# Designs tried in a protein design run: peptides against a protein of PDB entry 2AZE. Part 92

Target 1, 148 residues: chain A of PDB entry 2AZE
Amino acid sequence: AQECQNLEVERQRRLERIKQKQSQLQELILQQIAFKNLVQRNRHAEQQASRPPPPNSVIHLPFIIVNTSKKTVIDCSISNDKFEYLFNFDNTFEIHDDIEVLKRMGMACGLESGSCSAEDLKMARSLVPKALEPYVTEMAQGTVGGVF
Target 2, 101 residues: chain B of PDB entry 2AZE
Amino acid sequence: GRLEGLTQDLRQLQESEQQLDHLMNICTTQLRLLSEDTDSQRLAYVTCQDLRSIADPAEQMVMVIKAPPETQLQAVDSSENFQISLKSKQGPIDVFLCPEE

## One batch from the design tools (peptide; made by RFdiffusion4, then SolubleMPNN)

Design b1_p16_7_s4 (from b1_p16_7 with S1M V5I A6S K8I)
Fold by OpenDDE base, seed 4:
Structure b1_p16_7_s4 (fold): chain B 148 residues (1-148), chain C 101 residues (1-101), chain A 16 residues (1-16)
Amino acid sequence: as target 1 above (148 residues)
Amino acid sequence: as target 2 above (101 residues)
Amino acid sequence: MIHYISGIDPSATFTL
């Protein structure tokens, strides 16, 4: 009885750890898809335009986005060497990392929200190594977590 | 029996975790390769149009922050205080604003 | 609206 109880505790511990790793893997997959899709999109666009975009018209990864109402008053203090910034807002703001921006751009093919069309899924699969394709399919179907 | 069943379950969970670890390693390797590829780095960018699709500049002010690695970002968003502090140790920080439509 | 405190170089902020 005690032995079974010990194993049940261990089972629960492992299940929780696996759950955490599943979440981490899903995020990594989304990042990979988003990055590769972005690169592919831009490569195609530059080929069509027969030139790269002007240097000051694009922002390279990595970056962070801050957005707030345009009515928000922002006081900005910058050190002389630009090593330190301080922003004071009179209202709420949002911060997003570049990955979240890419997701909202659709670069993760809607896989992150379960809004993945057949074409989106095809694209997503094409942007990962073969070993990851089954997991991408499971993500699209919402069936990840079969180990539980 | 129950003991044998639990033992088998643990073995299966161990195998599942090992598979996850393997897939994670594959994924991190791909991300590393992308970061090491100069052409990919050159092409890993967003445009003003992209940023406008995320937040309408007619309603939202959008700032893009480019900071060196290990830059500390501290944010306070409460009813009393709204603040962002950036401290870099490895170089200057650049801030970009999205233009109006 | 962004307000720059006196002594701050506004050129530190760029527009896309």
Scores: peptide ipSAE 0.027, ipTM 0.884, DockQ to the pose 0.035
Fold by OpenDDE base, seed 2:
Structure b1_p16_7_s4 (fold): chain B 148 residues (1-148), chain C 101 residues (1-101), chain A 16 residues (1-16)
Amino acid sequence: as target 1 above (148 residues)
Amino acid sequence: as target 2 above (101 residues)
Amino acid sequence: MIHYISGIDPSATFTL
């Protein structure tokens, strides 16, 4: 009985670890798809324009964005060496990392929410190695985690 | 029996975890390849139009912050305080504003 | 609206 209890504890531990790894893997897949899709989009755009965009018109990864109402008053304090910034807002704000920005741009093909069109899924699959395609399909269908 | 069943379950979970590890290694390799590809890094950018699609500058003020790796970010968003603190020890922080259309 | 505390150069913030 005690041995069974010990194994059940171990089982639960392994299940939790697997769950964590599944989450990590999904995030890695989304990052991969988003980055590759972004690069592909920009490459195509530059080819169509026959030139790169003006240097000051683009922001390279990595970055974060902060957005708030235009009515929000922001007080900014900057250190002399620009190593420290302090922003004080009089109202709520939002912070998004570059990955989230890419997701909202559709660079992850809606895979992040399991909301993929046929074209989205086709694109997503094309941006990952063959070994990852089944997992991408499961993500799109919301069937990840079948091991539980 | 119960013991036999649990033992079998653990073996199956081990196999599942090994499969996940393998897939994660593949993903990590792909991301590394992207980071090592100069052309990919050159093309890894967003435009002002992209930012407008995320938060319309007509309604929202949008700041872009480029900070060195491992920059400390502290954010407080509560009824009492609305604050963002950035502290870098590896280089200067740059802030950009997305203009209105 | 962004306000800069005294001693901060507004040019430290750039417009895209």
Scores: peptide ipSAE 0.028, ipTM 0.885, DockQ to the pose 0.035
Fold by OpenDDE base, seed 3:
Structure b1_p16_7_s4 (fold): chain B 148 residues (1-148), chain C 101 residues (1-101), chain A 16 residues (1-16)
Amino acid sequence: as target 1 above (148 residues)
Amino acid sequence: as target 2 above (101 residues)
Amino acid sequence: MIHYISGIDPSATFTL
């Protein structure tokens, strides 16, 4: 019947929306874990060293990274006020945001790839509110998506 | 029947979405609290060693870009053009290079 | 390597 068909269409629409929200939530969780883990690491390091790192030796969030072969020639044009930059490369490059950098550093405990050890999972759980712990567990198991 | 089943499914999906929204609110709240905490922001940094760990400085040039919020980024990576354009509205853009080990 | 077009201040790029 037409009514059933309409509801089936709506069902599919809702399922897709839920899937999108699940993806967003997972990314937010990873971001939270990575950030808190980074802060924790740095706090511990500074405590052990009894001093902060030299000011010009660190980069604070947020930032982006561009990497390319050392052989790549880069022509850079900068406005006088440094509000505008133009980079021309003679070869391919990669751009990464700070969150991706943190993930590659292991700050998300391997949760992003489902490669959590028992210790990694324990760390990840400790860095989120209790309400998010079950979801973190599901992410580690690769079982996220069970709507029913 | 089918109609009843579909109706029930839609109700269940609504409940699932509400749960997701709740969890997302919790998560965004945590992130906001972190962004507002001066100590956390002070400690939210990466080192040169960190950057070297993600891209080999012996083979790759690593450039770090610090740009104000809402800076426009345009990137083209094709056989015909390799370009990055940055346009800030709120202040100067800073660029840093990661040295070799 | 990075090349700066004429009129560009190379000091705009910093080393960590």
Scores: peptide ipSAE 0.028, ipTM 0.883, DockQ to the pose 0.036
Fold by OpenDDE base, seed 1:
Structure b1_p16_7_s4 (fold): chain B 148 residues (1-148), chain C 101 residues (1-101), chain A 16 residues (1-16)
Amino acid sequence: as target 1 above (148 residues)
Amino acid sequence: as target 2 above (101 residues)
Amino acid sequence: MIHYISGIDPSATFTL
């Protein structure tokens, strides 16, 4: 009886670990799709324009963004060497990483929210290796995690 | 029996986890390849138009912060304090503003 | 609005 109880505890432990890894894999897949889609978009755009954008008109990954109301007063302190920054706001702000920005741009094809059209799903599948395509499909259907 | 059933379940879960690990390795490999491809990295950028699509500069001020790896970020967002502190050890921090127009 | 305290060079902030 005690042995069975120990194994049941272990089973639950493994299930939880698998669940965590599933979440990690989903995030990695979304990142891969978003990055490749971004690169593809920009490549196409530059080809159409027959030139790259001006160097100071784009921001390369990685980055973070901070946004706040345009009415927010921001006091900024910068060290002489620009190694240290201190921003003081008089109101709330938001911070977003580049991955979240890409998702909001639609670079993950809506896969992150299960809002994929057939065309979006086709695009998403095309941006991952063959071995990951079934998982992308499961993500789009919201069926990930129920097989164990 | 019950013990045998649980043992079998654990073996199946182990196999499933190994398959999951394999998929994760494939994914991380793809991300690594992307990071190692100079042309891909050259094309891994967003524009001001992109930023406007997620935060309208007409209503929101949008700052983009590029900091070297291992930069420390401290953020406080409370009624008592609204603050962001950045401390880099590997180089200067760059801050960009997205114009309204 | 961003305010820089005395001694801080606003050129440290770039505009796209």
Scores: peptide ipSAE 0.027, ipTM 0.885, DockQ to the pose 0.035

Design b1_p16_8_s1 (from b1_p16_8, 7 letters changed)
Fold by OpenDDE base, seed 2:
Structure b1_p16_8_s1 (fold): chain B 148 residues (1-148), chain C 101 residues (1-101), chain A 16 residues (1-16)
Amino acid sequence: as target 1 above (148 residues)
Amino acid sequence: as target 2 above (101 residues)
Amino acid sequence: MEKLRESLRQARENLS
């Protein structure tokens, strides 16, 4: 009985670890798709324009975005030669990292929410190695979570 | 019996985790390849138009932060405190606003 | 549309 109980604990531990790794893998896949799709988009755009965009008109990764109402008052303190920033807002704000920005741009093909069109899924699959395609399919179907 | 079943489950979970690790290694390798490719990094950018598409500066102020790796970010968003703290150890932090148009 | 460098200047002025 005790031996079985010990194994049950271990089983649960491993299940939780696998679940965590599944989440990590999904995020990594989304990042990969988003990055590759972004690069592809920009490459195509620059080819169409026959020139790169003005250097002061683009934001290279990595970055983060903070947005708040235009009515929000922001107080900023900068110290240590711009090594430290402190922002105080008088109202709520939102923070988004570059990956989230890419997702909202559709660079992850809607895979992040499991809401992919047929074309989106096709694109997503094309942006990952063959070994990852089945997992992408499962993500699109919302069936990720099973044990391999 | 139960012991045999649990033993089998653990073996299966081990195999599943190994497969998962393999997939993760493949994925991380791809990301590293992207990070090492100069042309990809050159093309890894968004535009102000992109930012407007997700947060319209007509309604929202959009602040962009370029921070070195390992920069510490602390944020408090409560009814009484609205604060963001950034601390970098590897270089200066750049902050600028996304233009409305 | 303003360039990001210009927005940076404005940001520094407003958030100094």
Scores: peptide ipSAE 0.020, ipTM 0.883, DockQ to the pose 0.034
Fold by OpenDDE base, seed 4:
Structure b1_p16_8_s1 (fold): chain B 148 residues (1-148), chain C 101 residues (1-101), chain A 16 residues (1-16)
Amino acid sequence: as target 1 above (148 residues)
Amino acid sequence: as target 2 above (101 residues)
Amino acid sequence: MEKLRESLRQARENLS
């Protein structure tokens, strides 16, 4: 019947929306874990060193990085006020945001790829509110995808 | 019947979505708290050593870009054009290279 | 912070 068809359309629409929100939530969780873990690491390191690192040796968030072959030739044009930059490369490059950098550093405890050990999972859980712990567990198991 | 089944499914999906929204709100709140905490801001940094650990400068050049909010970034990576364009509206952009060891 | 990431996201979308 027409009513059933309408409901099926609505069902599919909601399923897709839920899937999108699941992805967004996962990313938010990873960001939270990564940030907190980074702060924790640095706090501990500074305490051990009894001093902060040299100002010119650290890069505060936010940032992005561009990496390319060391052999790549780069032409850079900068406006006089440094508001505009133009980079021309003679070969391919990669762009990564700070979150991706943190993930590669292991700040997300391998949760992003489901490659976290029991210890990593414990750390990840400790860096999120209790309400998020079950979802973190699901992420670690790679079971996120269905409706819960 | 079919109608009853679909109706029940929709109710369950609604509950699931509400739960997701709740969890997302929790996450967003936590992130805001981190961003507003002065000490956390101070400690939210990586080092060039960190970057070297994920991208070997012996093989890869690593360029760091720090830009104000609302900065426009455009990138083209094709066989004919390899280009990055940055346009800031709120301040100067800082670009630097991480040195090799 | 989020705004810069959004710019990057847009750039990536343009590359896809």
Scores: peptide ipSAE 0.063, ipTM 0.896, DockQ to the pose 0.621
Fold by OpenDDE base, seed 1:
Structure b1_p16_8_s1 (fold): chain B 148 residues (1-148), chain C 101 residues (1-101), chain A 16 residues (1-16)
Amino acid sequence: as target 1 above (148 residues)
Amino acid sequence: as target 2 above (101 residues)
Amino acid sequence: MEKLRESLRQARENLS
C-alpha cells in the first residue's frame, strides 16, 4: 500500500538522522573528554611546578596548526591590520585543528580510535556525566551504531 | 501486518532519537560550562612540547594560527596550487612558529 | 623558558 511506502521512506529518513546524531554525539563526547583531560593535566602540572607557565609559552585554545616540510617555500601576504592573510606554498601542507591535536596527544584516551586501555576507559568515564558513561563504554567497544 | 510493524518501528525510532537528543544536550551543556569557567579556560592550553609530539619542528615547520571567531579559512592543496587564505571579521590574526627547541 | 609568541618576528621574516 502507498501508506506503507510512505512510512518506509520516513523510517529510512529517521534512521539516517539518527546515524548523523550518533556521529555528532560521539564527537561531542570526545571533545568533552579531551578538554577536561587537558585541563586536568595542566592543573596537575602547574601544581607540581607551583606556578603557572609564562603566558607566552603556551597556546590557548582555540588554534589551528599548519605544518609542512622545512624545505617548503612559503610566501605570505598580510594586510596592514592583520585581518587578512594569504599563504602560498610550493608544496603540500597539512592543517590540524585544536581538537585533532588533542586527540593525537591522547587527551581523548584513545577512545576516538577504539584503542582504549582499561585505565584509559576509566579516565574517560570519569570525565563525563553519569548519563554518558554507557555511551562511552559503547564507543570503547566499537558497538555504537545500534538503535536504542 | 506490515503497516503495524512500520508504525511500531517509527515509534521506537522516535524514542531513540529523543534519547540521543537528550544525551547531546548533556554534552553541549558540559562544553558550555567549560567555556564559561574561567579556570578551565586558563588551563585549556597546549605547549610547544605537545606540538612537537604531533609534528616535530626539527623535521617540519609548524605554524600556529590564532584567529578570532568567524574567521574565514580557505585552503587549496593541489598540484597546481598550495594556498591558505584567512580573513578575519572581528580582529587581527596571530601567526607564529613553534620553535624547534 | 621557551617563549612561543616571540617567534612572531621570525614568522614574519620567513613568510615575507
Scores: peptide ipSAE 0.019, ipTM 0.883, DockQ to the pose 0.034
Fold by OpenDDE base, seed 3:
Structure b1_p16_8_s1 (fold): chain B 148 residues (1-148), chain C 101 residues (1-101), chain A 16 residues (1-16)
Amino acid sequence: as target 1 above (148 residues)
Amino acid sequence: as target 2 above (101 residues)
Amino acid sequence: MEKLRESLRQARENLS
């Protein structure tokens, strides 16, 4: 009886760990798709323009953005040879990392929301190794969550 | 019996976790390959137009922060205090604004 | 042509 109880506890522990890894895997897949799609877009654009963009006209990854109302007053202090920054706002702000920016740009093909068009899904599949394609399909269908 | 059933379940869960680990390794490998490819890194950028599409500078100011790895970011967003603190350990932090269209 | 990257000084001026 006690042995069975111990195994039940272990079973639940493993299920939770698997759930966490599933979430991590999905995020990794989204990052891979987003990065590759971004690179592909820019490569094509530069080929069409027959030149790269000016160096100061683009933002290379990694980065984060902060957005707030244009009416927001911002005080900025910089110290320790630009190693430390302190921003004080008089109103609310938002912070987004580069991955979130790419998702909002559609670079993850809408896979992050589990709602993809046929074309989006095709693109997403083309940007991952074959071994990951079944998982991408499950993500698009919103069927990820079970143990396989 | 019950014990045999639980034992079998645990074996199946172990196999499932191993499969997940394998897929995760594939993903991390692909990401490392991208980071090591000079051409890919050169092409890994967004434009001001991209940022305007997600946060219109006509209505909101968009500030871009480029910081070295392991930089600490602390943010307070409450009715009493609105603050962002950045602390880098590996080099200077670069901050600039995205211009309006 | 649009120049995204600004000097630290310019950034301070825009924020202050």
Scores: peptide ipSAE 0.021, ipTM 0.884, DockQ to the pose 0.034; fails the geometry check

Design b1_p16_8_s2 (from b1_p16_8, 8 letters changed)
Fold by OpenDDE base, seed 2:
Structure b1_p16_8_s2 (fold): chain B 148 residues (1-148), chain C 101 residues (1-101), chain A 16 residues (1-16)
Amino acid sequence: as target 1 above (148 residues)
Amino acid sequence: as target 2 above (101 residues)
Amino acid sequence: MESLRKSLEEARKKLS
C-alpha cells in the first residue's frame, strides 16, 4: 500500500535523524565532561600550589595543535595582518582540536571509547546533570543507539 | 495491521526524538554555563606538559594555533601535497611552538 | 622549560 510505503520512508528518515542527534549528544556530553574535568583538575592543582601557574605556561581554550615529525620541513606564508596562514609540509602531519586533546589527556574519563574504569565512570557521572547520567552509563557500556 | 504498526512506530520515534532534544538542551545549557562562568574560563587551560603527554616534542614538532571563532581551516594530507590553510575573519591568528622542555 | 612567550617568539622568527 502506498500509505504504508510513505510511512516506511518517513520512519527511516526519522531513524536516521535520531541517530545523528544521538551522535551529537554524545559529543556534547564528552565535551561537557572534558571541560568540567579539566577545570576541576586545574582548580585542585592551583589550590595545592597555592597560586596559579605562570601566565606564559598555559594555553587557554580554544586552540588546535598540529604535530609532525621534527624532520618535516614547514614553509609558512603569513598575511600582514596575520588573518591568513598557509603552511606547506614536505611530509604528513596531524591536526587535533582542543576537544581531542582533552580526550587524549583522559579528561573525558575514557568515555569516548566506552572503556572507562569504574572510577572513571563515577567521575563522568558526577560531571553531568542527573538527567544525563543514564546516557553516560549507556555510553560507558557501549549500548548507545537504542531508541528510547 | 502494518499501517497501525507503522503509525505507532512513528509516534514512538517522535517521543524518542523529543526526549533526545530535551537531553541535548540540558547538555547545551551546561556548556553555555561553562562558557559564561569567568572562573571556569580562567581554569580552562592546558599546559605544555599536557601537550607533551599527547605528542612528545622530543619526537614530534607541536604547533599550537589560537584562532578567533569561525576561522576557516583547510588541510590537505596526501602523497601529492601536505598543506594547512587558515583564514580568519574576526582577528589575527596566533601560532607558537610547544617547547621540548 | 621555555615559556609560551618565548616559543611564540621563536615560532614567529621561524615563520618569517
Scores: peptide ipSAE 0.057, ipTM 0.891, DockQ to the pose 0.033
Fold by OpenDDE base, seed 1:
Structure b1_p16_8_s2 (fold): chain B 148 residues (1-148), chain C 101 residues (1-101), chain A 16 residues (1-16)
Amino acid sequence: as target 1 above (148 residues)
Amino acid sequence: as target 2 above (101 residues)
Amino acid sequence: MESLRKSLEEARKKLS
């Protein structure tokens, strides 16, 4: 019947929306873990050193990174007010945001790739509210989607 | 029948979505709390050593860009054009080069 | 940290 057909369309629509939200939630969880882990690491490091790092020796979030071969020639033009930058490269480059950097640093405990040790998983769980712990476990196992 | 089954499925999907929304709200709240905490903001940094662990400046030039929110970034990476354009409306952009060890 | 502008200017001088 037409009614069933309409409901089938709606069901598929909702399934797709849920899938999108699952991806968003996973990213949010990874960000939370990465940020908290970074803060924790730095707090511990500063305590061990008994002082904060020099102001110009650290890069606070947010930021982006551009990397290219040292052989790459870069032409840079900057406006007087530094509101506008133009970089021209003679070869390929890569751009990474701070979140990706944190992931590569292991701040997300390998959760992003499902490569969590027992210790990593324990750390990840400790950095999220209790309500999110089951989802973190599912992410580590690669079994996200059991909400249905 | 089929209608009853579909109706039940939709109700279950609604509950699942509501649960996801709830969890997402928890996450966004936690992230906001981090952004509002002065100590957390102070400690939310990476070092040049961290960046070198990702891309070694001995082999790669690593530049760091600090830009105000909503800065426009245009990047073209093709055989004919390798370009990055940054345009800020809310303040100056700062670019640093991480030195090699 | 070093300004990229300064670094690039120095690099350009070496290339000229």
Scores: peptide ipSAE 0.062, ipTM 0.892, DockQ to the pose 0.032
Fold by OpenDDE base, seed 3:
Structure b1_p16_8_s2 (fold): chain B 148 residues (1-148), chain C 101 residues (1-101), chain A 16 residues (1-16)
Amino acid sequence: as target 1 above (148 residues)
Amino acid sequence: as target 2 above (101 residues)
Amino acid sequence: MESLRKSLEEARKKLS
């Protein structure tokens, strides 16, 4: 009885770990697709242009963004060496990392929501190694979650 | 019996986890390859137009923060306090605004 | 503390 109970505890622990790894894998896949798609987009754009964009006109990864109402008052305290920043807002704000920005730009092909068009799915599959294609398909169908 | 069933379940879960680990290793390898490719890193950028497309600067101020690795970020967003704290250990933090349309 | 705009303007001038 005690042995069975111990195994039940271990089973639950492993199930939770697998669940976490599934989420991590999905995020890694989305990152890979988003990054490769972004690079592909920019490469094509620069090839069509006479020159690359000016250095100060682009934001290289990694970055984060903070957005708030234009009416929000922001006070900023900065250390002399710029190692420390403190921002105080008089209203709510949002923080987004670069990955979320790429997702909102459609760089993950809508795979993050499982609502890919046929073209989006084709693009997504083309940006991952063959071993990951089945998982991409499952993500697009919203069928990821089972233990395999 | 119950013991045999649980033992079998644990073996199956172990195999499933190993498969996940393998796929994750493939993903991390691909991401590493991207990070090691100088051309890819050169092309890994967004434009102000991109940011405007997801956060309308007519209504929202968009601030961009570039910080060295391992920078600590703390945020408080409550009715009583709205604050962001950044602490870098490896270098200066760069902050700038995206221009309006 | 300084306004964000002032701080960011100063930071922007240092961008290369």
Scores: peptide ipSAE 0.057, ipTM 0.892, DockQ to the pose 0.031
Fold by OpenDDE base, seed 5:
Structure b1_p16_8_s2 (fold): chain B 148 residues (1-148), chain C 101 residues (1-101), chain A 16 residues (1-16)
Amino acid sequence: as target 1 above (148 residues)
Amino acid sequence: as target 2 above (101 residues)
Amino acid sequence: MESLRKSLEEARKKLS
């Protein structure tokens, strides 16, 4: 009886760990798709324009953005070496990392929210190694969660 | 019996986790390849137009932050305090506003 | 590259 109880505890532990790894894997897949899709988009755009964009017009990854109302008053304190920044706002703000920005741009093909058309899914599959394609399909169908 | 069933379940879970680890290794390898490819890194950018599509500078101020690795970020967003703190260990932090079109 | 993302994620957890 005690042995069975120990094994049940271990089973639950492993199930939770697997669930966490599934979440991590999904995020990694989305990052890969988003990055590759972004690079592909920009490569195509530069080829069509026959020139790179102006240097001051692009923001290379990685980055984060902070957005707030234009009416929000922002006070900024900066150290002399620019190693430390302190921003004080008089109202609410939002922070987004570059991955979230890419997702909102559609670079992850809507796979992150289950809003993936057949064409989007085809694109997503084309941007991952063969071994990951089944998992991408499961993500699109919303069937990820069971132990495979 | 119950013991045998649990033992079998644990073996199956172990195999499943190993498969997940394998897939994760594939993903991390792909991401590393992208990070090591100079051309990919050159093309890994967004434009101000992209940012405007997410947060319109006509209505929102959009601040861009580029910070070195290992930079610490702390944020407070409450009715009493609205604050962002950045502390870098490896170099200066670059902050700029995304201009309106 | 992911260091700032992780820091942001941790900060968001504190905001929740």
Scores: peptide ipSAE 0.194, ipTM 0.909, DockQ to the pose 0.727

